# Peptides against a protein of PDB entry 7RZF: the designs that were tried, part 22

Target 1, 358 residues: chain A of PDB entry 7RZF
Amino acid sequence: PFQEEHLKQLYKIVPIKDIRNLYVTFPIPDLQKYYKSNPGHYLGHLIGHEGPGSLLSELKSKGWVNTLVGGQKEGARGFMFFIINVDLTEEGLLHVEDIILHMFQYIQKLRAEGPQEWVFQECKDLNAVAFRFKDKERPRGYTSKIAGILHYYPLEEVLTAEYLLEEFRPDLIEMVLDKLRPENVRVAIVSKSFEGKTDRTEEWYGTQYKQEAIPDEVIKKWQNADLNGKFKLPTKNEFIPTNFEILPLEKEATPYPALIKDTAMSKLWFKQDDKFFLPKACLNFEFFSPFAYVDPLHCNMAYLYLELLKDSLNEYAYAAELAGLSYDLQNTIYGMYLSVKGYNDKQPILLKKIIEKM
Target 2, 358 residues: chain A of PDB entry 7RZF as posed
Amino acid sequence: PFQEEHLKQLYKIVPIKDIRNLYVTFPIPDLQKYYKSNPGHYLGHLIGHEGPGSLLSELKSKGWVNTLVGGQKEGARGFMFFIINVDLTEEGLLHVEDIILHMFQYIQKLRAEGPQEWVFQELKDLNAVAFRFKDKERPRGYTSKIAGILHYYPLEEVLTAEYLLEEFRPDLIEMVLDKLRPENVRVAIVSKSFEGKTDRTEEWYGTQYKQEAIPDEVIKKWQNADLNGKFKLPTKNEFIPTNFEILPLEKEATPYPALIKDTAMSKLWFKQDDKFFLPKANLNFEFFSPFAYVDPLHSNMAYLYLELLKDSLNEYAYAAELAGLSYDLQNTIYGMYLSVKGYNDKQPILLKKIIEKM

## One batch from the design tools (peptide; aimed at target 1 G44 G48 E50 K73)

Design b2_p13_5 (made by RFdiffusion4)
Pose (drawn by RFdiffusion4):
Structure b2_p13_5 (pose): chain A 358 residues (1-358), chain P 13 residues (1-13)
Amino acid sequence: as target 2 above (358 residues)
Amino acid sequence: SLHLYDSNTHAYN
């Protein structure tokens, strides 16, 4: 649907609720036919990746961006999109050309070195382990899912869809990586600061927007010289699991969780798993404080402190959330709350780091 | 007309 008359364009949209965002849209051909190598997932794993020396951490370091989501959007049949969607700070709206410039800097940093064998082997191992201990399904919604993807795949791999990968073909990685060029951009800015500046309006919904077609100054400023920032490739993962042993049932087996520790400081509830036999467990905690909801100031500093703790710890723990260990730490009325769940091997390192950062 | 693409099918991060 994107013919070349309406390419290289930058719209400005006025919202109703106060948000600020930047959408970078590329068009690409259909890659659903390529469901073995999956080049869109490779570039999505290399663009939208938080951690040391990556696209998001540098935009955090310049104070312009809270978070960004990579990957490819799939639309209808026979055509596909690719999206880099970002949200903006107060002075992140002033430097949009520089943000998209850094996006093509990281793309060119990934074009000078291209394919990687160990990233494909690591992602295939992760999908294989995440498929081998695939948990039980709720019977409603699961049959709708496997009837939702029954149109595309044969009868043998109706289940093993986007779980098992056979081959690493760098040609398709290079092909989809070439289609991401600044002659293929479509920038869209959402900001509430364009109230009285919009000429065009939408008939169907009634929204207002613009046409600021990007002059060639900034296009040929985008693809001209792109060496690097302080970017780097992600490093070897250490949260990949190795212990897949189901520990045996002990003498005191109970059908409900029993109170084991009762002190004036803490209490526990414990139950070995009897039904599921998956090498994974969930640990949860609820810390109490009478000062968490005293007045609005003390009920306000709690969200700020807990949010800054999540800010300063996502850079560390995104590899745990990527390997299958997910944590969550949010505030409650009475006190604050913690819940770490996932594979059975790496809970102590993650929970201990959470406490010592807390 | 307006075409807004604010989400991804395969979201990362």

Design b2_p13_5_s1 (made by RFdiffusion4, then SolubleMPNN; from b2_p13_5, 11 letters changed)
Fold by OpenDDE base, seed 1:
Structure b2_p13_5_s1 (fold): chain B 358 residues (1-358), chain A 13 residues (1-13)
Amino acid sequence: as target 1 above (358 residues)
Amino acid sequence: PLVLISEASRPFS
């Protein structure tokens, strides 16, 4: 366990690559024994969420952060870390204290709302989907992984323990959340802007860094993080598949797409999957407009329309991605292309949302 | 996303 002297520290690190990263790290207890409830996964799901009212959404809206990752990491024996990592913009590098304030405001929101069983259930359902459709790992890699997992899990659970959530443990969620405090923080900022401003060199890699104590005033500012009304829990993910039925191959199934609808305004081709036998579909739509490519103005308007449409769909993109759905929108010389891919069960919901925004 | 940060660089060890 880190002693008090190792807490409330700021590290300024010079990278070899031109990168700007912030790492906000909290020492936490070893959670390995709690794999059935996985409270660190619950918190990482919420803190790392990308939907409306998320931490990332607010930090992006300010132009300070490009990407955010939250989660647990193994430490040395007997403890773990909870890490919030962000990719910083040049502007975000100037606002690190305020970025961390927003992290603590979001954490305070999680304390105020308390543990949500429905969020745990979504994590459970997402993990069950990931487990069920896990690609057959190469036997050698899989055997080595299983051998490693056998040190942590009962033999009967080794295949499932990484994915199956069984127990909602609000007490453990609160216990981990209680460790995510300013008094328990270690901050690292990675930027080339610290070149020539470091006073230490790491022994193993020769990484140049500076270590500083975080001022007590800054710690107090973070301790007094209020509820920011912009932060909200995510809405329920409506895209999580629940039906995985695979329809039998039709006797008349063609190896190529067959024309199943032909009208003056639409043609429809269909091909049943004869290779993969997965509960997945690919929906592809070509929209034809005589105006799409008539002149440079119409081309630019069609481009702008598509960018606005994509922007209006961003609220669903992350939830769809988590559920194994994706969409693509492209301009074509004839009009527009739309693709919807992934698990077939909730594709109609995503397609409906796209059409409602069009 | 939720990513199990496997490769957090050694400056935190």
Scores: peptide ipSAE 0.008, ipTM 0.447, DockQ to the pose 0.102
OpenDDE base, seeds 2, 3, 4, 5: peptide ipSAE 0.006, 0.005, 0.000, 0.008; ipTM 0.415, 0.380, 0.386, 0.450

Design b2_p13_5_s2 (made by RFdiffusion4, then SolubleMPNN; from b2_p13_5, 9 letters changed)
Fold by OpenDDE base, seed 3:
Structure b2_p13_5_s2 (fold): chain B 358 residues (1-358), chain A 13 residues (1-13)
Amino acid sequence: as target 1 above (358 residues)
Amino acid sequence: SLVLISSSSRPFS
């Protein structure tokens, strides 16, 4: 159990590598018995969200943060941690107090909105997708993970316990959210800028650090975090697959792409999957324009067009990625290339969004 | 002209 002396602490850590990281850590109860509801995963999904109105989107818009990860981590026996970790820009390193203020503003927004069953359902559906295809993904470290999980879950549930959400428990979500308070915070800042400013050395790795109490005025500033109108709950993820039907292999299936449509404006090649038998597809589009490479000006305009298109699609990128969809847009010497990959069920939705922005 | 190739995706490695 963390004693009060271990709370409200700031650690300034000198890394070996040139990295800038912020770790905002909250001690939380052991939630292993609540694996069927996994309230820490629910909160990690929202706090770590990358869509419009997310914590990361706002911190990126200020130029302070590159990446954000939120979630629960194992602790010692009888407790866990909830950790918000960000990769800091050089500017973000100067604004750590304000970054943490925004974290508490987002947490306050989650309190104000309360637990959302539809968000839990999305987490459940995403986890069900991950579970259903787990055995088809290359099991990196599968055996080592199972051995660790066997200590915490019944053998019959070990395979499912990490993935299958069963119970919506708003009470447990609120309980964890109540631990995400400034009075329960531990902050670690990792930066080479602390070199020569440390007074302690860690015994195991020789890591140089300084420990400081967080000033009461700073804690109070975070306790008084208001609702920031820029923060919004994510929209529903329209890309989550629900149909996993695998069509039978056609009798005339060729080992190479066959031309199935030939028109004055388009050629369509198709190859059915004969190897993986996954409800996934790759859609590759090559657009030919005689204007794309006429001169350096047109080349530059085509480049700028694709950058603007990518920027306009960025709102969907994260939701698509979570749902196991991806897209790529590239300039080619003949025009542009578009690729849409992943689960086939919602590819038409993503493709439609792309075409509507073109 | 539009060239479309549709095939199954590789599992994410």
Scores: peptide ipSAE 0.026, ipTM 0.569, DockQ to the pose 0.019
OpenDDE base, seeds 1, 2, 4, 5: peptide ipSAE 0.023, 0.000, 0.025, 0.023; ipTM 0.551, 0.393, 0.543, 0.566

Design b2_p13_5_s3 (made by RFdiffusion4, then SolubleMPNN; from b2_p13_5, 10 letters changed)
Fold by OpenDDE base, seed 1:
Structure b2_p13_5_s3 (fold): chain B 358 residues (1-358), chain A 13 residues (1-13)
Amino acid sequence: as target 1 above (358 residues)
Amino acid sequence: MLELITSSSYPFS
């Protein structure tokens, strides 16, 4: 376990690759025994959320961060880490203290709202879906993974323990949140901009780094993080599937798509799944326009339209992806292509939102 | 994205 002397430290690290990363790390208790409630997953879900009012949304709006990941990581026996990792822009590299301030403002928002049972229920439902419809893994990899996790879980639960949530434990969520404080922080900044500015070399990999104490004034700034009114809890994920009914194969099911509608304005092909028998569908739409590719101006307008459409759909993209839905929008020489894929239950909701933005 | 930060984080090994 890190002692007090190992906390409030800043590491400036020189990477081999041209990357800019920030790691904000908190020592936390070993949560392994709490796998049925998984408070670290709950917090990772919220801190790593990409929707409106999220930490990432605010940091992206400032041009400081491209991506954000939050979650628990194994340490040594008897302790873990909670890590917030961000991919930094060049501008974000200049604003690391303010990025971390926003992290603490978001964490303060989570404390003020308290643990939400509905968020836990969404995590439970998402994980149950992921478990139930898990793809077949390569036997060798799967058996090796299972053999490894047998050290952590009962034999009867070894297949389910990483997925199935059983218990809402607000006390454990609060306990972890109480560890996510400025006094417990370790910060690492990874950038080539530190080349020639380091004074230490890591023994095993030869990584050049500099270690500095974070100034007490900076720690106090983060401790006094106020409630930023831009931060909000996510809305309920409307895309989480609840119906997994698989319709019986039709007696006249063809191995190829059949034309089921033919009109002057539309053709519709349908193929039932005769192979996978999953509660999933692929909806593909080709829209034809004589104007889409008539000249360079119209081509660029059609491109710009799709980029604006994609941007306008970003608010739903993350929630849909979490629920196992995806969409794709492409320009074609004839017009545009739309694909919607994933669990069929909530595809109509996503499709409706796409069409309403079109 | 909830990437479980897999083991390969260089800086804190």
Scores: peptide ipSAE 0.019, ipTM 0.563, DockQ to the pose 0.104
OpenDDE base, seeds 2, 3, 4, 5: peptide ipSAE 0.015, 0.014, 0.008, 0.017; ipTM 0.517, 0.508, 0.490, 0.537

Design b2_p13_5_s4 (made by RFdiffusion4, then SolubleMPNN; from b2_p13_5, 10 letters changed)
Fold by OpenDDE base, seed 3:
Structure b2_p13_5_s4 (fold): chain B 358 residues (1-358), chain A 13 residues (1-13)
Amino acid sequence: as target 1 above (358 residues)
Amino acid sequence: SLVLISESSRPFS
C-alpha cells in the first residue's frame, strides 16, 4: 500500500535515450476478482481513446502530446495502478501541469456522463473479436501464461478471462474513477532536460532522478478541474464486425485474381481466399487520371488533395483500427491508390465514408 | 479507370 508520503510526488527522471514521457499514476485496488466486468479496461478504452473529443485529440491539438496510453497495470500483490502515459513534445514538456489538468478535466467528464452500457458493449464486442481471431500463441508462452493466471481464474474461464467481458458493473467503474484524483497522483516526467538537475540515483540501473512534492496549489488546481466543453464521449464505433461468416470456396475459384468485370471505365479483379479462411478482405483501388502527373502543378494539387482527404478521414481512422479495419491512400504516377483491409463485414461502411469525402 | 483487386488479408503475423 502506498503511504501518504508516496502520493502527490513528482519524479524527474533522466533517460538514456532521447525521449520525453509523462506518466500519471494512480494506485487502485486489486481489480482481478472483477475480471468479468473489467472496469479498468472500460476506463482505459475511454481515456486512451483517439477519436474526436478525446483527451489525446485535445492534447495533440495543443501540440503538447504525440501519443497517449491509458489503462490498468498490475502492481504488487493486493493493488494495481491506473496509468496515463503520454509521449511529450518539446512544447508539452513545458506544459505538464496543464496536460495533467486536461487529464482531470476528461476524468471529470467521465464522472459527469456516468458509466455507459453501450461503451461497455463495444469493449465486449471488440474483445470478443480479438479473442476469436487471437493468433495461437507459441505453446510454451501460452502454457506459461495460463499457468500464471490459473491462480486467479477458474480453469474453465482461464482461456477467456482476459478477453470476455460478461458483466456491466457501473458501480465498479465509478469506484475506479473515484481513485483517479489529484490527491492520489504520482507523476513521473522522463526527459534529458533534467540532466545535471538530479540529486538521486536509482540503485538497480543507476537512473538519475529528482523527487519533489507536488505543490498544494497545483493539486488544488487539478482538484478544481472543471468540465472542458471540448471533451466528448466517443461516438458509437460503426466498424465493429458482427458477421464472421466465411463464404464457401467457389467452384470457379482461381489461384490468381480473375477479371470479373471489364468496362470502359473500370476493371475488377477478384481472388477468393483459398488459404486462410478468415472473414477478411483486401480491397485495392487504383484511380487513373490523365491530369494527376501532367505537370508539377497538377502533381502538387493531387498531393494536396490526398492530404486533405486523409485529414478529413482522420475521425474514422482510430475507430476503424480498433475494429480491425485499415485504409491507405497514396498518390501514384497515374493518379491515386486506395486500399481498405480487414474484416469484410464493415468494409462497405468505411469505403462509403471514404468515397463520400472524395 | 478503377482497378479493384480483392484479396483475403494476410493475418498480421
Scores: peptide ipSAE 0.022, ipTM 0.532, DockQ to the pose 0.019
OpenDDE base, seeds 1, 2, 4, 5: peptide ipSAE 0.006, 0.019, 0.012, 0.014; ipTM 0.420, 0.494, 0.504, 0.514

Design b2_p13_6 (made by RFdiffusion4)
Pose (drawn by RFdiffusion4):
Structure b2_p13_6 (pose): chain A 358 residues (1-358), chain P 13 residues (1-13)
Amino acid sequence: as target 2 above (358 residues)
Amino acid sequence: SSAPASFSAPSSS
């Protein structure tokens, strides 16, 4: 649907709720036919990746961006999109051309070195382990899912869809990586600061927007010279699991969780798993404090402190959320709360790091 | 608010 008359354009949209965002839209051909190599998931794993020396961490370091989501959007049949959607700070709206410039800097940093064998082997291993201990399904919604993808795949791999990968073909990685060029951009800015500046309005919904077609100054400023920032490729993962042993049932087997520790400091509830036999467990905690909801100031500093703890610890723990260990730490009325779940091997390192950062 | 970076593949009709 994107003919070249309406390419290289930058719209300005006025919202109703106060948000600020930047959408970068590329068009690409259909890659549902390529469901074995999956080049869109490779570029999505290399663009939207938090951690040391990556696209998001540098935009955090310049104070412009809270978070970004990579990957490719799939629309209808026979055509596909690719999106880099970002949200903005107060002075992140002043430097949009520089943000998109850094986006093409990281794209060019990934075009000078191109394909990687170990990233494909690592991602295939992760999908294989994440398929081997695939948990049980709720019978409603699961049959709708496997009837929702029954149109595309044959009868043998109706289940093993986007789980098992056979081949690493760098040609298609290079092909989809070439289609991401600044002659294929469509920038869209959402900000509430354009109240009285909008000429055009939407008939269907009634929203207002603009046409600021990007002059060639900034296009030929985008693709001209792009060496690097302080970017780097992600490093070897250490949260990949290795212990897949189901520990045996002990003498004192109980059908409900029993109180084992009862002190004036803490109490526990414990139950070995009897039904599922998956090498994974879930640990949860609820810390209490009478000072957490005393007045609005003390009920306000709790969200700020807990949020800055999540801000300063996502850079470390995104590899744990990527390998299958997910944690969550949010506030409650009474006190604060913690819940770490996932594979059975790497809970101590993650929970201990959470405490010592806490 | 803050959240980690991620990637996705949503679809539409």

Design b2_p13_6_s1 (made by RFdiffusion4, then SolubleMPNN; from b2_p13_6, 9 letters changed)
Fold by OpenDDE base, seed 2:
Structure b2_p13_6_s1 (fold): chain B 358 residues (1-358), chain A 13 residues (1-13)
Amino acid sequence: as target 1 above (358 residues)
Amino acid sequence: MSERGSFERPVEK
């Protein structure tokens, strides 16, 4: 276990690659025995959320961060880590203290709201979907993985333990949140800007780094993190599939798309899945406009339109992706192309949102 | 480690 001397430390690390990363790490108890509740996954889901009112959304709005990942990581025997990792912009590298302040503001928001059973249920449902429709893995790799996890889970649960949540444990969520405090923090900043400013070399990889104590004033600043009114819990994910019914194959099913609607304004082709038998669909739309490619100005306008449309859809993109839905928008020489893919149950919801933004 | 959001998110292939 980390002693107090190992906490409140800042590491400045020189990478080989031109990368800018921030790692904010907290030592936490071993949560392995709580795999049925998985409080670390609950917190990782919220802290790593990308929707409106999320930590990432605010940090992006500041121009400081590109991506964010949050979650638990295995440590040594008897302890784990909770890590928040962000990809920093050049500007973000100058605002690391403020970025971490925002992290603690978000964590404080989670404490103030308390554990939410509906969020746990969404995590449970998402993981159940992922388990149920998990792609086939290479047998050798899969067997080796299973052999490894047999050390952690009962034999009867070894296939499900990493996926299926069973118990909502607000007490364990609060317990982990209580460990996510400034007094327990370990910070690592990875940037080439520290080249020539380091005093230590890591033994195994020769990585140059500097270790410093975080000033008490900075720790106090983070401890006094207020509730930032910009942070909100996510809304319920409306894209989580609930219907997995596979319709029977039609007797007249063709091996190629059949024209099922032909009008002056639209043609519709349909092909039923005769191979995979998954509760998934691919919706493809080609929109024709005589103006889309008539001249360079119109081409650029059509391009700009789609970029703006994509930007306007970002609020839904993450929630849809979590639920196994995706969309794609492209310019064509004839107009625009839209594709919606994934679980068929909630595709109409996503499609409606796209059309409403168009 | 998951590339987005949570480290524990199953990687859909």
Scores: peptide ipSAE 0.028, ipTM 0.573, DockQ to the pose 0.213
OpenDDE base, seeds 1, 3, 4, 5: peptide ipSAE 0.027, 0.023, 0.031, 0.027; ipTM 0.542, 0.533, 0.567, 0.561; seed 4 fails the geometry check

Design b2_p13_6_s2 (made by RFdiffusion4, then SolubleMPNN; from b2_p13_6, 10 letters changed)
Fold by OpenDDE base, seed 5:
Structure b2_p13_6_s2 (fold): chain B 358 residues (1-358), chain A 13 residues (1-13)
Amino acid sequence: as target 1 above (358 residues)
Amino acid sequence: MSQRGSWRRPREE
């Protein structure tokens, strides 16, 4: 467990690889016993959210951050960490204090809104889907994993404990939020820009680093983080599947895709799943245009079009991915390719959104 | 599927 002397510390770390990362770490109580409510997952879901009004969305809009991950991490026995990790741009490396201020503004927004049962329910549903349709793992690895987690969960729950949420515990969410304060922070900045500016070497890996106390003025600035009106809770995830019905095999089911529609403008091939029996589909669309590859200008215009289209779909991409839906858009020499994959129930919703943006 | 945005245990690579 970290004592007060270990808090409010800044670590400047020299990586081997040319990477720029920021780790904002908070010591938190051991949440293992609360696995049925998993308040750290709730907070990680919100802090790590990539939708409109999210922390990441705002930090990306400023050009400071590429990616963000938030959530609980195991420490030693009896304590955990909550970590917010971001991949920094070159500009973001110059704005670390401001990035952390935005983190505390988002945390303050979460405090102001309070725990939301609907968010918990979405997490519950997502995890239930992930559990129900969990892929087969290699037996050796799976057995070893299960053996390891038997130390943490009852035997009867060992298979479900990492997935199935049972209880909404707003009190525990608030308890964790109360630990996410500037006075409890440990900051690590990872950048090659600190080469030759370090005074310590880590014993095990030889990592060069410098440790500094965070100035009280900076801590106070973070403590006074106001509500930033750009931050909003996510909207409800419309892509969470609710129907998992598997249709019976048709009597005339072919082992290969059959042509079920043939028109002057379109051909449609269909194959029913006769092997996996999952409530999933793969929709593939090939669009043909005589202009797609006629000259370098048209090629570049087609490329730019798809990049703009992808950018316009970013607001849905994350929510869809969380719900086990994905899309892919690619340029082809004949036009463009669209693929939509995942649970079939909400694929029409995602497909409609894609088409409306096209 | 590793939920993007949430810190998961580093998979031992």
Scores: peptide ipSAE 0.026, ipTM 0.616, DockQ to the pose 0.264
OpenDDE base, seeds 1, 2, 3, 4: peptide ipSAE 0.022, 0.023, 0.026, 0.025; ipTM 0.590, 0.601, 0.610, 0.603; seeds 1, 2, 4 fail the geometry check

Design b2_p13_6_s3 (made by RFdiffusion4, then SolubleMPNN; from b2_p13_6, 10 letters changed)
Fold by OpenDDE base, seed 2:
Structure b2_p13_6_s3 (fold): chain B 358 residues (1-358), chain A 13 residues (1-13)
Amino acid sequence: as target 1 above (358 residues)
Amino acid sequence: MTERGSFERPREE
C-alpha cells in the first residue's frame, strides 16, 4: 500500500504517442469482498457519467476535456485504486489544477447528496441486462477468463459475480467517497510538452518522467472545493429496458422483408427475427428530399444539419448507449438515413426524441 | 469500443 510519502505526488510523463492525458488516482481498500454491492462501480457510474450536470459535461463546456473515465482498478493484494482519467485538450493541459478542482467539487456533490438507491438499482438493472443477453465469447478466451476469476469468486457465483449486483450498501459507498480526498491523491499528466523537462527514466519501458510534490496550497485549494451549482446527479435513465418479451414467429413469416405499408408518402418493410430470438430490433429510415444533393451548397447544408442534429442529441445518446440502444444518422445522395438499434422496448422513446430534435 | 465512463464496463468482446 502507498504510504503517506507516496501521496500528494505529481508525475509529468512524456509519451511516445502525441497524447494528452490526466490520471487522478486514489488508493482505496480492497473492495473485492464487496462485489455484490460493488461501491466502486456505483461511484464510477456517477463520476464517469456524460449527461447534463456531469463532471464531463462541465469540463467539456470549458473546452478542457474530450473524454472522461472513472472507476476502480485492481492494485496488489489488499488494496485497489480509484482512477479518474481524462483526455485533455491543449487548453486543458494549462488548467490541470482547475480540472482537478472540478473533480473534487463533483465528489463533494456526491457526498452532499448521499448514496442513492435508485442509482444502484439502475446499475443493477443495466448489469442484469448485460449478463442476460451477453454475446457468446470465443471458448478459449472465455475459459481463460473464468479460470482467472475463480481465484476471486465462489464457484457457484463465478459466472454472475462480475455482473449481478445484489446489495445496496450506502455505508461502503460513503467509505469509498471518504478515500477520494486531496490528501490521498496521486496525479499523472501525460504530454509531449514535458519533453526535455524530465529528470527520471522508468526502468521497464524507458519512459521519461518527472516526479514532484504537489504544493500544500494546491492541496488546500482542492480540500476547500465548494459545491459547484452546475453539478447535478443524473436523471433516471428512461432507456433501460424492462420488457424482454419475444413475440412468437408469425406462421407466414417470410425469409425476406415484406412490404406491410405502401402509400404515396411512405413504404414500410418488416421482417421478424427468425434467427436470433432476441428482444432487439433494427429500425431503419430513409428520408427522401430532392434538395439534399441537388448542388454543392445544399449538400453542405444537409451535412451541417446532421452534424448539428447529432450534437443536439448528445445528452440522450449516452443514456441510450448505457441501456443498449444506439442510433446512427447519415447523409445520403437521396436525403438522410436514420438507424435505431438495440432493445426494442425503449426504441420508441429514443426515436421520438430524435424526431423532436429534427 | 472505448469503455466510456466506467473502467468496469464488461467489455463486449
Scores: peptide ipSAE 0.042, ipTM 0.593, DockQ to the pose 0.244
OpenDDE base, seeds 1, 3, 4, 5: peptide ipSAE 0.037, 0.043, 0.019, 0.027; ipTM 0.561, 0.577, 0.526, 0.600; seed 3 fails the geometry check

